Peptides against a protein of PDB entry 2L5G. Designs and how they scored, part 14

Target 1, 41 residues: chain A of PDB entry 2L5G
Amino acid sequence: LSKEELIQNMDRVDREITMVEQQISKLKKKQQQLEEEAAKP

## One batch from the design tools (peptide; aimed at target 1 D14 E16 E21)

Design b2_p19_3_s1 (made by RFdiffusion4, then SolubleMPNN; from b2_p19_3, 12 letters changed)
Fold by OpenDDE base, seed 5:
Structure b2_p19_3_s1 (fold): chain B 41 residues (1-41), chain A 19 residues (1-19)
Amino acid sequence: as target 1 above (41 residues)
Amino acid sequence: SELERLKREIEELKKKKEE
């Protein structure tokens, strides 16, 4: 791999990490909503 | 439960982030 290909691969991984973090945040928010709903009498 | 499913999905996504 050239230095340019390594940078392109790094930029791809950074985008994938950002997408995964957004998915985690969305799922944690849904989990909290379900926990709050389950705590209602 | 849906809550347990979401918890598993979060742990799978965290593992994928560490790869």
Scores: peptide ipSAE 0.066, ipTM 0.634, DockQ to the pose 0.177
OpenDDE base, seeds 1, 2, 3, 4: peptide ipSAE 0.057, 0.062, 0.058, 0.058; ipTM 0.626, 0.630, 0.627, 0.630

Design b2_p19_3_s2 (made by RFdiffusion4, then SolubleMPNN; from b2_p19_3, 12 letters changed)
Fold by OpenDDE base, seed 2:
Structure b2_p19_3_s2 (fold): chain B 41 residues (1-41), chain A 19 residues (1-19)
Amino acid sequence: as target 1 above (41 residues)
Amino acid sequence: DELERLKRQIEELREKKKK
């Protein structure tokens, strides 16, 4: 792999991490909403 | 669990970035 191909692969991995972190944030927010709804009598 | 799967995917991607 050239230096340019390595940089492109790192930028791809960073985008993939960002997408997965956004999904985690969305799931954590949904979990918190369900916990708040379940705590209502 | 979906959250646990996504956490493992981040770990794998971070390890891939370190190589």
Scores: peptide ipSAE 0.117, ipTM 0.708, DockQ to the pose 0.876
OpenDDE base, seeds 1, 3, 4, 5: peptide ipSAE 0.114, 0.112, 0.115, 0.116; ipTM 0.706, 0.704, 0.706, 0.708

Design b2_p19_3_s3 (made by RFdiffusion4, then SolubleMPNN; from b2_p19_3, 12 letters changed)
Fold by OpenDDE base, seed 5:
Parts: C-alpha cells; structure tokens; sequence
Structure b2_p19_3_s3 (fold): chain B 41 residues (1-41), chain A 19 residues (1-19)
C-alpha cells in the first residue's frame, strides 16, 4: 500500500464512522421520543 | 416493541463502529 492508498483507506473509514454515528444519533433521538411518550400519563 | 427494535439497531451500529 502506498502512503496515498493508506490515506484514502483512512478517509473512507472516517466517512463510514461519521455515517454510523449520524444513524446512532437519529435512532437515539427516536428512542428518547418513545421513552418520553411512554412516560406521559 | 419499536423501542426494543431501536435498541438492537443501535447495538449493531456500535459493533460496526468498533470494527
């Protein structure tokens, strides 16, 4: 692997991590909404 | 429940982040 290929692989992993973190954040917000709705009398 | 489905999906996404 060239230095350029290593940087490209790192940039790919960083994008994939960012996408997964955004999905986790959206699902956590939905989870919190359902927990707040279930806690309402 | 929808809540249990979301909990499982969050867990699978966390595992994928650790790979």
Amino acid sequence: as target 1 above (41 residues)
Amino acid sequence: SELERLKREIEELRKKKEE
Scores: peptide ipSAE 0.082, ipTM 0.640, DockQ to the pose 0.170
OpenDDE base, seeds 1, 2, 3, 4: peptide ipSAE 0.081, 0.080, 0.077, 0.080; ipTM 0.639, 0.636, 0.637, 0.637

Design b2_p19_3_s4 (made by RFdiffusion4, then SolubleMPNN; from b2_p19_3, 11 letters changed)
Fold by OpenDDE base, seed 3:
Structure b2_p19_3_s4 (fold): chain B 41 residues (1-41), chain A 19 residues (1-19)
Amino acid sequence: as target 1 above (41 residues)
Amino acid sequence: DELERLKEKIEELKKKKKS
């Protein structure tokens, strides 16, 4: 791997981490909404 | 069931983030 390939791979992984974090946040929000709806009488 | 599927997917994505 060249230095440029390592940087490109790092940038790719950073973008993938950001996407995963956004997915986790979205799913946690949906989970909370379902828990709140399930707690309503 | 949907809540459980969301929990499982959250744990899968957390594992992916830590890998």
Scores: peptide ipSAE 0.045, ipTM 0.594, DockQ to the pose 0.175
OpenDDE base, seeds 1, 2, 4, 5: peptide ipSAE 0.044, 0.044, 0.033, 0.044; ipTM 0.592, 0.595, 0.542, 0.592

Design b2_p19_4 (made by RFdiffusion4; failed a check: too like the target's own chain)
Pose (drawn by RFdiffusion4):
Structure b2_p19_4 (pose): chain A 41 residues (1-41), chain P 19 residues (1-19)
Amino acid sequence: as target 1 above (41 residues)
Amino acid sequence: LEEKKQQLEEKKQQLEEEV
C-alpha cells in the first residue's frame, strides 16, 4: 500500500504477543508453588 | 494461549506478503 501503513500494522501485532507471553511467564511461576507444595512431605 | 500466538505469527507473515 505505502510501505509505511502496512509497517505500522506489524508493530501492533508485536505488542499483542507480549501480552500473551506475559501471561505464560506468570503462570509458569505459579506452577512452582503448586509443584513445590506437591513435593513437600 | 500458544494457539493465539501462532495465529498472530500467521497474521504477521500475511502482512509481510502484502507489503

Design b2_p19_4_s1 (made by RFdiffusion4, then SolubleMPNN; from b2_p19_4, 14 letters changed)
Fold by OpenDDE base, seed 1:
Structure b2_p19_4_s1 (fold): chain B 41 residues (1-41), chain A 19 residues (1-19)
Amino acid sequence: as target 1 above (41 residues)
Amino acid sequence: LQKKLEELQKKKEEIKKKL
């Protein structure tokens, strides 16, 4: 693999990381909202 | 998803070691 191919592979992995982090953040926020609503009388 | 994030971070570090 050239240095350019390695950088392109890293950039692809960085995009996948960003997508997974956004999904985790969205699920954590939704979990917190459900826990807060379940804690209300 | 957390496990997938850890797998992606490991892949990134493996690529970085080849640069």
Scores: peptide ipSAE 0.415, ipTM 0.853, DockQ to the pose 0.741
OpenDDE base, seeds 2, 3, 4, 5: peptide ipSAE 0.413, 0.414, 0.414, 0.415; ipTM 0.853, 0.853, 0.853, 0.853

Design b2_p19_4_s2 (made by RFdiffusion4, then SolubleMPNN; from b2_p19_4, 9 letters changed)
Fold by OpenDDE base, seed 1:
Structure b2_p19_4_s2 (fold): chain B 41 residues (1-41), chain A 19 residues (1-19)
Amino acid sequence: as target 1 above (41 residues)
Amino acid sequence: LEKKLQELREKKKELEKLL
Protein backbone atom coordinates (compact mmCIF):
# COMPACT_ATOMS: atom_id res chain seq x y z
CA LEU B 1 0.00 0.00 0.00
CA SER B 2 1.31 3.48 -0.85
CA LYS B 3 1.16 6.31 1.70
CA GLU B 4 -1.68 7.80 -0.39
CA GLU B 5 -3.66 4.51 -0.25
CA LEU B 6 -3.15 4.40 3.54
CA ILE B 7 -4.42 8.01 3.90
CA GLN B 8 -7.44 7.19 1.68
CA ASN B 9 -8.18 4.13 3.85
CA MET B 10 -7.92 6.30 7.01
CA ASP B 11 -10.28 8.91 5.50
CA ARG B 12 -12.77 6.12 4.70
CA VAL B 13 -12.54 4.72 8.25
CA ASP B 14 -13.00 8.27 9.67
CA ARG B 15 -16.20 8.68 7.59
CA GLU B 16 -17.46 5.27 8.78
CA ILE B 17 -16.66 6.25 12.43
CA THR B 18 -18.60 9.52 12.01
CA MET B 19 -21.60 7.68 10.49
CA VAL B 20 -21.68 5.09 13.31
CA GLU B 21 -21.33 7.81 16.00
CA GLN B 22 -24.23 9.74 14.41
CA GLN B 23 -26.35 6.55 14.32
CA ILE B 24 -25.59 5.84 18.01
CA SER B 25 -26.40 9.48 18.92
CA LYS B 26 -29.69 9.35 16.94
CA LEU B 27 -30.72 6.08 18.63
CA LYS B 28 -29.83 7.43 22.12
CA LYS B 29 -31.85 10.62 21.43
CA LYS B 30 -34.80 8.55 20.19
CA GLN B 31 -34.59 6.31 23.28
CA GLN B 32 -34.56 9.40 25.55
CA GLN B 33 -37.57 10.88 23.68
CA LEU B 34 -39.50 7.62 24.11
CA GLU B 35 -38.63 7.49 27.83
CA GLU B 36 -39.67 11.16 28.27
CA GLU B 37 -42.95 10.55 26.39
CA ALA B 38 -43.67 7.41 28.46
CA ALA B 39 -43.03 9.44 31.67
CA LYS B 40 -45.70 12.07 30.78
CA PRO B 41 -48.96 11.65 32.77
CA LEU A 1 -23.14 -0.32 16.74
CA GLU A 2 -20.80 0.37 19.71
CA LYS A 3 -18.86 -2.83 18.89
CA LYS A 4 -18.63 -1.68 15.24
CA LEU A 5 -17.36 1.73 16.40
CA GLN A 6 -14.65 0.02 18.49
CA GLU A 7 -13.63 -2.18 15.52
CA LEU A 8 -13.35 0.94 13.30
CA ARG A 9 -11.22 2.77 15.91
CA GLU A 10 -8.93 -0.27 16.17
CA LYS A 11 -8.67 -0.45 12.34
CA LYS A 12 -7.77 3.28 12.25
CA LYS A 13 -5.08 2.72 14.90
CA GLU A 14 -3.56 -0.13 12.84
CA LEU A 15 -3.54 2.09 9.69
CA GLU A 16 -1.84 4.90 11.66
CA LYS A 17 0.99 2.47 12.63
CA LEU A 18 1.64 1.81 8.91
CA LEU A 19 2.23 5.52 8.11
Scores: peptide ipSAE 0.417, ipTM 0.839, DockQ to the pose 0.747
OpenDDE base, seeds 2, 3, 4, 5: peptide ipSAE 0.417, 0.415, 0.417, 0.417; ipTM 0.838, 0.838, 0.839, 0.839

Design b2_p19_4_s3 (made by RFdiffusion4, then SolubleMPNN; from b2_p19_4, 14 letters changed)
Fold by OpenDDE base, seed 5:
Structure b2_p19_4_s3 (fold): chain B 41 residues (1-41), chain A 19 residues (1-19)
Amino acid sequence: as target 1 above (41 residues)
Amino acid sequence: LEEELERLRKEKEEIKKKL
């Protein structure tokens, strides 16, 4: 792989990391909401 | 998703070692 292809692959992986982190954050927030709703009498 | 994130972090580290 050229240096340019390695940078392009890194930029792809950085976008994928960001998407996965956003999905994890969304799921953790939804989990917390469900736990807070289930803790209501 | 945590395992996917760890795979992507490892892929990024292997790319950095080649730069």
Scores: peptide ipSAE 0.510, ipTM 0.870, DockQ to the pose 0.725
OpenDDE base, seeds 1, 2, 3, 4: peptide ipSAE 0.509, 0.508, 0.507, 0.509; ipTM 0.870, 0.870, 0.870, 0.870

Design b2_p19_4_s4 (made by RFdiffusion4, then SolubleMPNN; from b2_p19_4, 11 letters changed)
Fold by OpenDDE base, seed 5:
Structure b2_p19_4_s4 (fold): chain B 41 residues (1-41), chain A 19 residues (1-19)
Amino acid sequence: as target 1 above (41 residues)
Amino acid sequence: LEKKLEELREEKEKIEKEL
């Protein structure tokens, strides 16, 4: 791959990482909220 | 999702080694 193609692939991967991390964070927060709601008497 | 994140980090590390 050219250096330009490697940089373009890096930018793609960095975007995908950010999207997956945001999805994981959202799911973890939602899980915590459901656990907190289930722990209410 | 955690597995997909690890696969993306491994892909990133490979690209960084080629730069």
Scores: peptide ipSAE 0.480, ipTM 0.864, DockQ to the pose 0.703
OpenDDE base, seeds 1, 2, 3, 4: peptide ipSAE 0.478, 0.479, 0.477, 0.479; ipTM 0.864, 0.864, 0.864, 0.864

Design b2_p19_5 (made by RFdiffusion4)
Pose (drawn by RFdiffusion4):
Structure b2_p19_5 (pose): chain A 41 residues (1-41), chain P 19 residues (1-19)
Amino acid sequence: as target 1 above (41 residues)
Amino acid sequence: EEEEEEEEEREEEKEEKEE
């Protein structure tokens, strides 16, 4: 198209990945509490 | 105006994640 308008679409997609990836990181830490509670006597 | 604010917030969140 113009080697510019299409480049801008790539930057918007990259931002959406960081939102999904942020959720997995918070969910992983939540597993620690559940995993730590289950291993406790 | 709302869409621009949302884009700005997303940019800040991306920068914070990269840091």

Design b2_p19_5_s1 (made by RFdiffusion4, then SolubleMPNN; from b2_p19_5, 10 letters changed)
Fold by OpenDDE base, seed 1:
Structure b2_p19_5_s1 (fold): chain B 41 residues (1-41), chain A 19 residues (1-19)
Amino acid sequence: as target 1 above (41 residues)
Amino acid sequence: KEEEKKQLEREILHKEKLE
């Protein structure tokens, strides 16, 4: 791997992390909504 | 509802292990 290939791989991983974090946030929000709906009589 | 919640928890934990 050249230094340029390592930087490109880092930039790809940083984008993948950001996308996964957004997915986690969306899933946590859905979990909370389901908990709030389950707590309703 | 409760099984759907557990499925979302499994999906969250799986994603957090890929970081």
Scores: peptide ipSAE 0.049, ipTM 0.602, DockQ to the pose 0.035
OpenDDE base, seeds 2, 3, 4, 5: peptide ipSAE 0.045, 0.046, 0.045, 0.040; ipTM 0.614, 0.625, 0.621, 0.484

Design b2_p19_5_s2 (made by RFdiffusion4, then SolubleMPNN; from b2_p19_5, 12 letters changed)
Fold by OpenDDE base, seed 3:
Structure b2_p19_5_s2 (fold): chain B 41 residues (1-41), chain A 19 residues (1-19)
Amino acid sequence: as target 1 above (41 residues)
Amino acid sequence: EEEKKKELDRKIKHEEAKK
């Protein structure tokens, strides 16, 4: 891999990490909403 | 936005290090 290919691969991984972190945040928020809805009488 | 800025800064630093 050239140094350019390594930078491109790093930039791809950084984007994938950011997307997964955003998905985790959305899923945690949805979990909390479902727990709050299930706790309503 | 911040990650795209970091990506751009890495590319700029790389092109400067080739000169």
Scores: peptide ipSAE 0.047, ipTM 0.623, DockQ to the pose 0.057
OpenDDE base, seeds 1, 2, 4, 5: peptide ipSAE 0.018, 0.047, 0.043, 0.046; ipTM 0.292, 0.624, 0.611, 0.620

Design b2_p19_5_s3 (made by RFdiffusion4, then SolubleMPNN; from b2_p19_5, 13 letters changed)
Fold by OpenDDE base, seed 5:
Structure b2_p19_5_s3 (fold): chain B 41 residues (1-41), chain A 19 residues (1-19)
Amino acid sequence: as target 1 above (41 residues)
Amino acid sequence: EEEKKKQLELEKLALEAKK
């Protein structure tokens, strides 16, 4: 791998991490909403 | 995950400085 290909692979992984973190945040928010709804009488 | 992202950014900067 050239230095350029390695940097491109790092940029791809950074984007993938950011997308997964956003998905986790949305899922955690939905989990909290379901827990709050289930705790209501 | 944020620590991995920071580590990758530091390695990227180190590779760019060696160009």
Scores: peptide ipSAE 0.065, ipTM 0.684, DockQ to the pose 0.046
OpenDDE base, seeds 1, 2, 3, 4: peptide ipSAE 0.027, 0.064, 0.064, 0.064; ipTM 0.502, 0.675, 0.676, 0.680

Design b2_p19_5_s4 (made by RFdiffusion4, then SolubleMPNN; from b2_p19_5, 10 letters changed)
Fold by OpenDDE base, seed 3:
Structure b2_p19_5_s4 (fold): chain B 41 residues (1-41), chain A 19 residues (1-19)
Amino acid sequence: as target 1 above (41 residues)
Amino acid sequence: KEEEKKQLEREKEHEEALK
């Protein structure tokens, strides 16, 4: 791998991390909503 | 194009850090 190929691979991984973090945030918000709905009598 | 420009900027920063 050239240095250019390593930088391009790093940018790809950074995008994949950002997408996974957004999915985790959505799932955490959905979990909180379900916990708040289950806590309402 | 903007993403390609940002990659080229990181390549230049890396080249300068190795001089």
Scores: peptide ipSAE 0.045, ipTM 0.597, DockQ to the pose 0.059
OpenDDE base, seeds 1, 2, 4, 5: peptide ipSAE 0.044, 0.045, 0.044, 0.045; ipTM 0.588, 0.596, 0.590, 0.589

Design b2_p19_6 (made by RFdiffusion4)
Pose (drawn by RFdiffusion4):
Structure b2_p19_6 (pose): chain A 41 residues (1-41), chain P 19 residues (1-19)
Amino acid sequence: as target 1 above (41 residues)
Amino acid sequence: EELEEKKEELEEKKEELEE
């Protein structure tokens, strides 16, 4: 299209990956509490 | 083509999170 308008769309998509990926990082730490509670006597 | 590939990767990541 103009080697510019399409480049901008790539930057918006990369931002959406960071939101999904930020959720997984928080969910992984939550597993620690559940995994640590389950391993406790 | 590169933008389409990035959209497919984002869809896959959303499907994995929903699982």

Design b2_p19_6_s1 (made by RFdiffusion4, then SolubleMPNN; from b2_p19_6, 7 letters changed)
Fold by OpenDDE base, seed 5:
Parts: structure tokens; sequence; C-alpha cells
Structure b2_p19_6_s1 (fold): chain B 41 residues (1-41), chain A 19 residues (1-19)
């Protein structure tokens, strides 16, 4: 790959990492909410 | 895991850019 193609791929993967991290954070928050609701009498 | 896979992909691209 050219230097320009490598940079474009790096920028793409960096955006994709950010999206996956946001998804993981959202899922962890949902898991915590479900655990908290399940622990209520 | 998808995040770890993407982090490995990014690391490979960085290594190729530095070569």
Amino acid sequence: as target 1 above (41 residues)
Amino acid sequence: EELERKKRELQKLKEELAA
C-alpha cells in the first residue's frame, strides 16, 4: 500500500475503534443497569 | 473480540507505515 493508503486505513480503523469502544461502554452501562434492577426487591 | 482485533489491525498498519 502507498503511504497515503496506509494513513487512510489507519484513520478508518481509528474511527472504528472509537465506535466499538462506545458500543462496549453502552453495553457495560446496560449490564450495570440490569444488575441494579435485578438486585432491587 | 472486535476491539482487540481492530487494535491489532491498527498496530500492523503503523508497523507497515514505519517500514
Scores: peptide ipSAE 0.252, ipTM 0.761, DockQ to the pose 0.113
OpenDDE base, seeds 1, 2, 3, 4: peptide ipSAE 0.241, 0.244, 0.244, 0.238; ipTM 0.758, 0.759, 0.760, 0.756

Design b2_p19_6_s2 (made by RFdiffusion4, then SolubleMPNN; from b2_p19_6, 7 letters changed)
Fold by OpenDDE base, seed 5:
Structure b2_p19_6_s2 (fold): chain B 41 residues (1-41), chain A 19 residues (1-19)
Amino acid sequence: as target 1 above (41 residues)
Amino acid sequence: SELEEKLRELKKLKEELEK
């Protein structure tokens, strides 16, 4: 890989990491909300 | 989870690109 290709791949991986972390956070938040709603009498 | 596995794989790939 060229230096430019390595930089482009790093930038892509960083974006994908951010997207996956946001998806995990959103799912955890939804799970918590469902658990809180299910625990209400 | 599948997403947490993917996150681990992406972090490993990042580590390899930083070498």
Scores: peptide ipSAE 0.448, ipTM 0.851, DockQ to the pose 0.123
OpenDDE base, seeds 1, 2, 3, 4: peptide ipSAE 0.446, 0.446, 0.445, 0.445; ipTM 0.851, 0.851, 0.851, 0.851

Design b2_p19_6_s3 (made by RFdiffusion4, then SolubleMPNN; from b2_p19_6, 8 letters changed)
Fold by OpenDDE base, seed 2:
Structure b2_p19_6_s3 (fold): chain B 41 residues (1-41), chain A 19 residues (1-19)
Amino acid sequence: as target 1 above (41 residues)
Amino acid sequence: EELERKERELQKLKEELAK
């Protein structure tokens, strides 16, 4: 791979990491909300 | 697991760029 192709692949993977982290954050917040609602009498 | 796979992919690309 050229240096440019390596940088482009790094930028792609970095964007993919950010998207997965955002999905995990949304799912964790939803899980916490469901746990808090289930704990209410 | 998906996040950890991508972090390992990014680390390999960084190691290849540093050669």
Scores: peptide ipSAE 0.181, ipTM 0.741, DockQ to the pose 0.113
OpenDDE base, seeds 1, 3, 4, 5: peptide ipSAE 0.163, 0.180, 0.176, 0.178; ipTM 0.734, 0.740, 0.738, 0.738

Design b2_p19_6_s4 (made by RFdiffusion4, then SolubleMPNN; from b2_p19_6, 8 letters changed)
Fold by OpenDDE base, seed 2:
Structure b2_p19_6_s4 (fold): chain B 41 residues (1-41), chain A 19 residues (1-19)
Amino acid sequence: as target 1 above (41 residues)
Amino acid sequence: EELDRKKRELQELKQKLAE
C-alpha cells in the first residue's frame, strides 16, 4: 500500500469508528429510556 | 466488539505508516 492508500484507509476507519460510537450511544440512550419506563408504576 | 476491532485496525494502519 502507498502512503496515500494508508492515509485513505485510516480516514475510512476513523469514519467507521465514529459511526459505531454513534450507534453505541443511541443504544445506550434507548436502554436508559427502557429502564426509566420500566421503573415507572 | 466491532469498535475495538476498528480501533485495532486503525492502530495497525498507523504502525504501517510509521515504517
Scores: peptide ipSAE 0.288, ipTM 0.776, DockQ to the pose 0.113
OpenDDE base, seeds 1, 3, 4, 5: peptide ipSAE 0.286, 0.282, 0.285, 0.287; ipTM 0.775, 0.775, 0.775, 0.775

Design b2_p19_7 (made by RFdiffusion4)
Pose (drawn by RFdiffusion4):
Structure b2_p19_7 (pose): chain A 41 residues (1-41), chain P 19 residues (1-19)
Amino acid sequence: as target 1 above (41 residues)
Amino acid sequence: AEKAALEAEKAALEAEKAA
């Protein structure tokens, strides 16, 4: 289209990946508590 | 299950970017 309007769309998509990826990092740490509680005597 | 749903959403976004 203009080698510019389409480039801007790529930057918006990359932002959406960071939000999903941020949720997984928080969920992975939550596993530690559950995994640590289950391994405790 | 929540992790698998999030992985599916990420894969959909990567497919849209490649398109």

Design b2_p19_7_s1 (made by RFdiffusion4, then SolubleMPNN; from b2_p19_7, 15 letters changed)
Fold by OpenDDE base, seed 5:
Structure b2_p19_7_s1 (fold): chain B 41 residues (1-41), chain A 19 residues (1-19)
Amino acid sequence: as target 1 above (41 residues)
Amino acid sequence: SELEELKRKLEELKKKKEE
């Protein structure tokens, strides 16, 4: 792998991390919303 | 669960970044 390919691979991994973290955040938020709605009388 | 799979995937990606 060239230095440029290593940098490109790191940038790709950073984007994938960001996407997965956003998906986790969305699922946690949905879980909290369902728990809040289930706690309403 | 989907949440557990995403958490596993996140840890795999972080590990890959440290390699």
Scores: peptide ipSAE 0.411, ipTM 0.844, DockQ to the pose 0.838
OpenDDE base, seeds 1, 2, 3, 4: peptide ipSAE 0.409, 0.411, 0.408, 0.409; ipTM 0.843, 0.844, 0.843, 0.843

Design b2_p19_7_s2 (made by RFdiffusion4, then SolubleMPNN; from b2_p19_7, 13 letters changed)
Fold by OpenDDE base, seed 2:
Parts: structure tokens; C-alpha cells; sequence
Structure b2_p19_7_s2 (fold): chain B 41 residues (1-41), chain A 19 residues (1-19)
């Protein structure tokens, strides 16, 4: 791999990490909202 | 769960970044 290919691969992995972290955050927030709504009388 | 799958995927991506 050239230095440029390594940088491009790292940039791709960083984007994939960001996308997965955003999905995890959305699921955790939805779970919390459902738990808070279910706890309301 | 979907959450557990995404948490595993995140861990695999982080490992791949450290290689």
C-alpha cells in the first residue's frame, strides 16, 4: 500500500466509525425515550 | 440485538484503525 492508500483507508474507517457511533447514539436515545415514556403515569 | 451488532462493528473498525 502507498502512503496515500493508507491515508485513504484510514479516512474511510474514520467515516465508518462516525456512522456507526451515530447509529448507536440514535438507538440509545430511542431506548431512553421509550423508557421515559413508559415510566409516565 | 441491533445495538450489540453495532457495538461489535464499532470495536472491529477501531481495531482495524490500529493495524
Amino acid sequence: as target 1 above (41 residues)
Amino acid sequence: SELERLERELEELKKKKEE
Scores: peptide ipSAE 0.491, ipTM 0.870, DockQ to the pose 0.859
OpenDDE base, seeds 1, 3, 4, 5: peptide ipSAE 0.488, 0.490, 0.490, 0.489; ipTM 0.870, 0.870, 0.870, 0.870

Design b2_p19_7_s3 (made by RFdiffusion4, then SolubleMPNN; from b2_p19_7, 13 letters changed)
Fold by OpenDDE base, seed 2:
Structure b2_p19_7_s3 (fold): chain B 41 residues (1-41), chain A 19 residues (1-19)
Amino acid sequence: as target 1 above (41 residues)
Amino acid sequence: DELKRLERELEELKKKKEE
């Protein structure tokens, strides 16, 4: 792997991390909304 | 559990970045 290929692989992993973190955030927000709705009488 | 799957995937991706 050239230094350039290594940087490109790191940039790809950083994009994948960002996508997974966004999915986790969306799921946590949905879970919280469902819990708040279920706690309303 | 989808959330637990994504949390593991995130851990694996972070580990792969540190290698």
Scores: peptide ipSAE 0.505, ipTM 0.875, DockQ to the pose 0.841
OpenDDE base, seeds 1, 3, 4, 5: peptide ipSAE 0.501, 0.502, 0.501, 0.503; ipTM 0.874, 0.874, 0.874, 0.874

Design b2_p19_7_s4 (made by RFdiffusion4, then SolubleMPNN; from b2_p19_7, 15 letters changed)
Fold by OpenDDE base, seed 1:
Structure b2_p19_7_s4 (fold): chain B 41 residues (1-41), chain A 19 residues (1-19)
Amino acid sequence: as target 1 above (41 residues)
Amino acid sequence: SELEELKRKLKELKELKEK
């Protein structure tokens, strides 16, 4: 692998991490909302 | 988790870049 191919793979993985972190944040927020709604009388 | 796998892969790629 060239250094350029390694950099391209790093940039791809960095974008994938950011997308997964955003998905986790969204899912955690949704979970909290559902827990708060279920706790309301 | 998918996140921990991606973080591991990013670390491995950084270590390969520094060689």
Scores: peptide ipSAE 0.032, ipTM 0.524, DockQ to the pose 0.135
OpenDDE base, seeds 2, 3, 4, 5: peptide ipSAE 0.030, 0.029, 0.031, 0.029; ipTM 0.519, 0.471, 0.518, 0.476

Design b2_p19_8 (made by RFdiffusion4)
Pose (drawn by RFdiffusion4):
Structure b2_p19_8 (pose): chain A 41 residues (1-41), chain P 19 residues (1-19)
Amino acid sequence: as target 1 above (41 residues)
Amino acid sequence: KKAELEEKKAELEEKKAEL
């Protein structure tokens, strides 16, 4: 289209991956509490 | 929930490859 309008769309998509990826990082730390509680006597 | 988030990430990577 103009080698510019389409480039802008790529930057918006990359922002959406950081939101999903951020949720996983918080969920992974939550597993530690559940995994640590389950391994406790 | 983790699987659903991995599917959503794959869909976003496919949309980026189409642009």

Design b2_p19_8_s1 (made by RFdiffusion4, then SolubleMPNN; from b2_p19_8, 8 letters changed)
Fold by OpenDDE base, seed 2:
Structure b2_p19_8_s1 (fold): chain B 41 residues (1-41), chain A 19 residues (1-19)
Amino acid sequence: as target 1 above (41 residues)
Amino acid sequence: ELKRLEEKIKELEEKKEKL
């Protein structure tokens, strides 16, 4: 791997992590909303 | 729905751990 290929692979992984974290955050917020709605009488 | 969200969150957390 060249230095450039290593940096490109790191940048790809950082983007993939960010995308997964955003998906987790969105799903956790939706989960909380449904739990709060289900807890209403 | 809630169970499906929990399962999907778990799958994504396991994916994040492998990145």
Scores: peptide ipSAE 0.386, ipTM 0.845, DockQ to the pose 0.161
OpenDDE base, seeds 1, 3, 4, 5: peptide ipSAE 0.384, 0.383, 0.385, 0.384; ipTM 0.845, 0.844, 0.845, 0.845

Design b2_p19_8_s2 (made by RFdiffusion4, then SolubleMPNN; from b2_p19_8, 8 letters changed)
Fold by OpenDDE base, seed 1:
Structure b2_p19_8_s2 (fold): chain B 41 residues (1-41), chain A 19 residues (1-19)
Amino acid sequence: as target 1 above (41 residues)
Amino acid sequence: ELEELKKKIKELEEKKKEL
């Protein structure tokens, strides 16, 4: 692998991490909403 | 469902550890 290919692979992984983290954050917010709704009398 | 959502969060947290 060239240095350029290694950088491209790193930039791909960083984008994939960011996408997964955004999905986790969105789902955790939805989890909190459902837990708060279930806790209402 | 809340349990399905928790499962999906866990799957994504495991995927994040493999990246």
Scores: peptide ipSAE 0.417, ipTM 0.847, DockQ to the pose 0.158
OpenDDE base, seeds 2, 3, 4, 5: peptide ipSAE 0.416, 0.414, 0.415, 0.415; ipTM 0.847, 0.846, 0.847, 0.847

Design b2_p19_8_s3 (made by RFdiffusion4, then SolubleMPNN; from b2_p19_8, 7 letters changed)
Fold by OpenDDE base, seed 2:
Structure b2_p19_8_s3 (fold): chain B 41 residues (1-41), chain A 19 residues (1-19)
Amino acid sequence: as target 1 above (41 residues)
Amino acid sequence: ELEELKEKIKELEEKKKEL
């Protein structure tokens, strides 16, 4: 792998991590909303 | 729904460890 290919692979992984983290954050917010609704009498 | 969300969060946390 060239230095340029290593940088491109790193930039790809960093974008994939960011996308997964945003999905996790969105789902955790939905989970909290459902738990708060289920905790209401 | 809540259990499916927890399962999907778990799958995404596992995927994040492989990246």
Scores: peptide ipSAE 0.403, ipTM 0.842, DockQ to the pose 0.161
OpenDDE base, seeds 1, 3, 4, 5: peptide ipSAE 0.401, 0.401, 0.400, 0.399; ipTM 0.841, 0.841, 0.841, 0.840

Design b2_p19_8_s4 (made by RFdiffusion4, then SolubleMPNN; from b2_p19_8, 9 letters changed)
Fold by OpenDDE base, seed 5:
Structure b2_p19_8_s4 (fold): chain B 41 residues (1-41), chain A 19 residues (1-19)
Amino acid sequence: as target 1 above (41 residues)
Amino acid sequence: ELEELEKKIKELEEQKKKL
């Protein structure tokens, strides 16, 4: 791997991490909303 | 779904440590 290919691979992985973290955050927020709605009498 | 995403994040973090 050239230095440029390593940087490109790192940038790709960092973008994939950011996308997955955003999906996790969205799912956790939805789960919390459903739990809060289910806890209301 | 959430568990699969938490697995995927760990795999990506491990890949990042190998670069």
Scores: peptide ipSAE 0.367, ipTM 0.834, DockQ to the pose 0.802
OpenDDE base, seeds 1, 2, 3, 4: peptide ipSAE 0.313, 0.365, 0.365, 0.313; ipTM 0.817, 0.834, 0.834, 0.817

## One batch from the design tools (peptide; aimed at target 1 L27 Q31)

Design b2_p20_1 (made by RFdiffusion4)
Pose (drawn by RFdiffusion4):
Structure b2_p20_1 (pose): chain A 41 residues (1-41), chain P 20 residues (1-20)
Amino acid sequence: as target 1 above (41 residues)
Amino acid sequence: EELEEEMEELEEEMEELEEE
């Protein structure tokens, strides 16, 4: 289209990935508590 | 198990975003 308007769409998509990726990092740390509580005597 | 299911759903959503 203009080698510019389409480039801007790529930047917006990259921001959405960081939100999904941020949720997985928080969920992974939550597993530690559950995994640590299950391994405790 | 519920958390594994939620992670699998989030991985699927990421794959869909990469395809788009």

Design b2_p20_1_s1 (made by RFdiffusion4, then SolubleMPNN; from b2_p20_1, 12 letters changed)
Fold by OpenDDE base, seed 2:
Order: sequence, then structure tokens, then C-alpha cells
Structure b2_p20_1_s1 (fold): chain B 41 residues (1-41), chain A 20 residues (1-20)
Amino acid sequence: as target 1 above (41 residues)
Amino acid sequence: SELEKEIKELQKKLEEIKKK
């Protein structure tokens, strides 16, 4: 791999990490909302 | 729950990405 290909692969991995972390955060927030709604009488 | 399963699967995927 060229230096440019290594940088491109790193940038791709960083984007993939960010996307997955955002998805996890969104689902955890939804889980918390469901727990808060279920705790209301 | 389905949400907990999806969170766990995404956490596994994240860990696999970080280990490469």
C-alpha cells in the first residue's frame, strides 16, 4: 500500500468508527427513553 | 430487547473495526 492508500484506509476506518458510535449513542438514547416511559405510572 | 441486541452487535462491530 502507498502512503496515500494507508491514509485513505485510516480515514475510512475513522468514518466507520464515528458512524457506529453515533448509531450506538442513538440506540442507547432510545433505550433510556423507553425505560423512562415505562417507569411512568 | 431488540435494542439491547442491536447495541451489542454494534459494539461488537466497533471492537472489530478498532482491532484491525
Scores: peptide ipSAE 0.319, ipTM 0.815, DockQ to the pose 0.895
OpenDDE base, seeds 1, 3, 4, 5: peptide ipSAE 0.316, 0.314, 0.314, 0.313; ipTM 0.814, 0.814, 0.814, 0.813

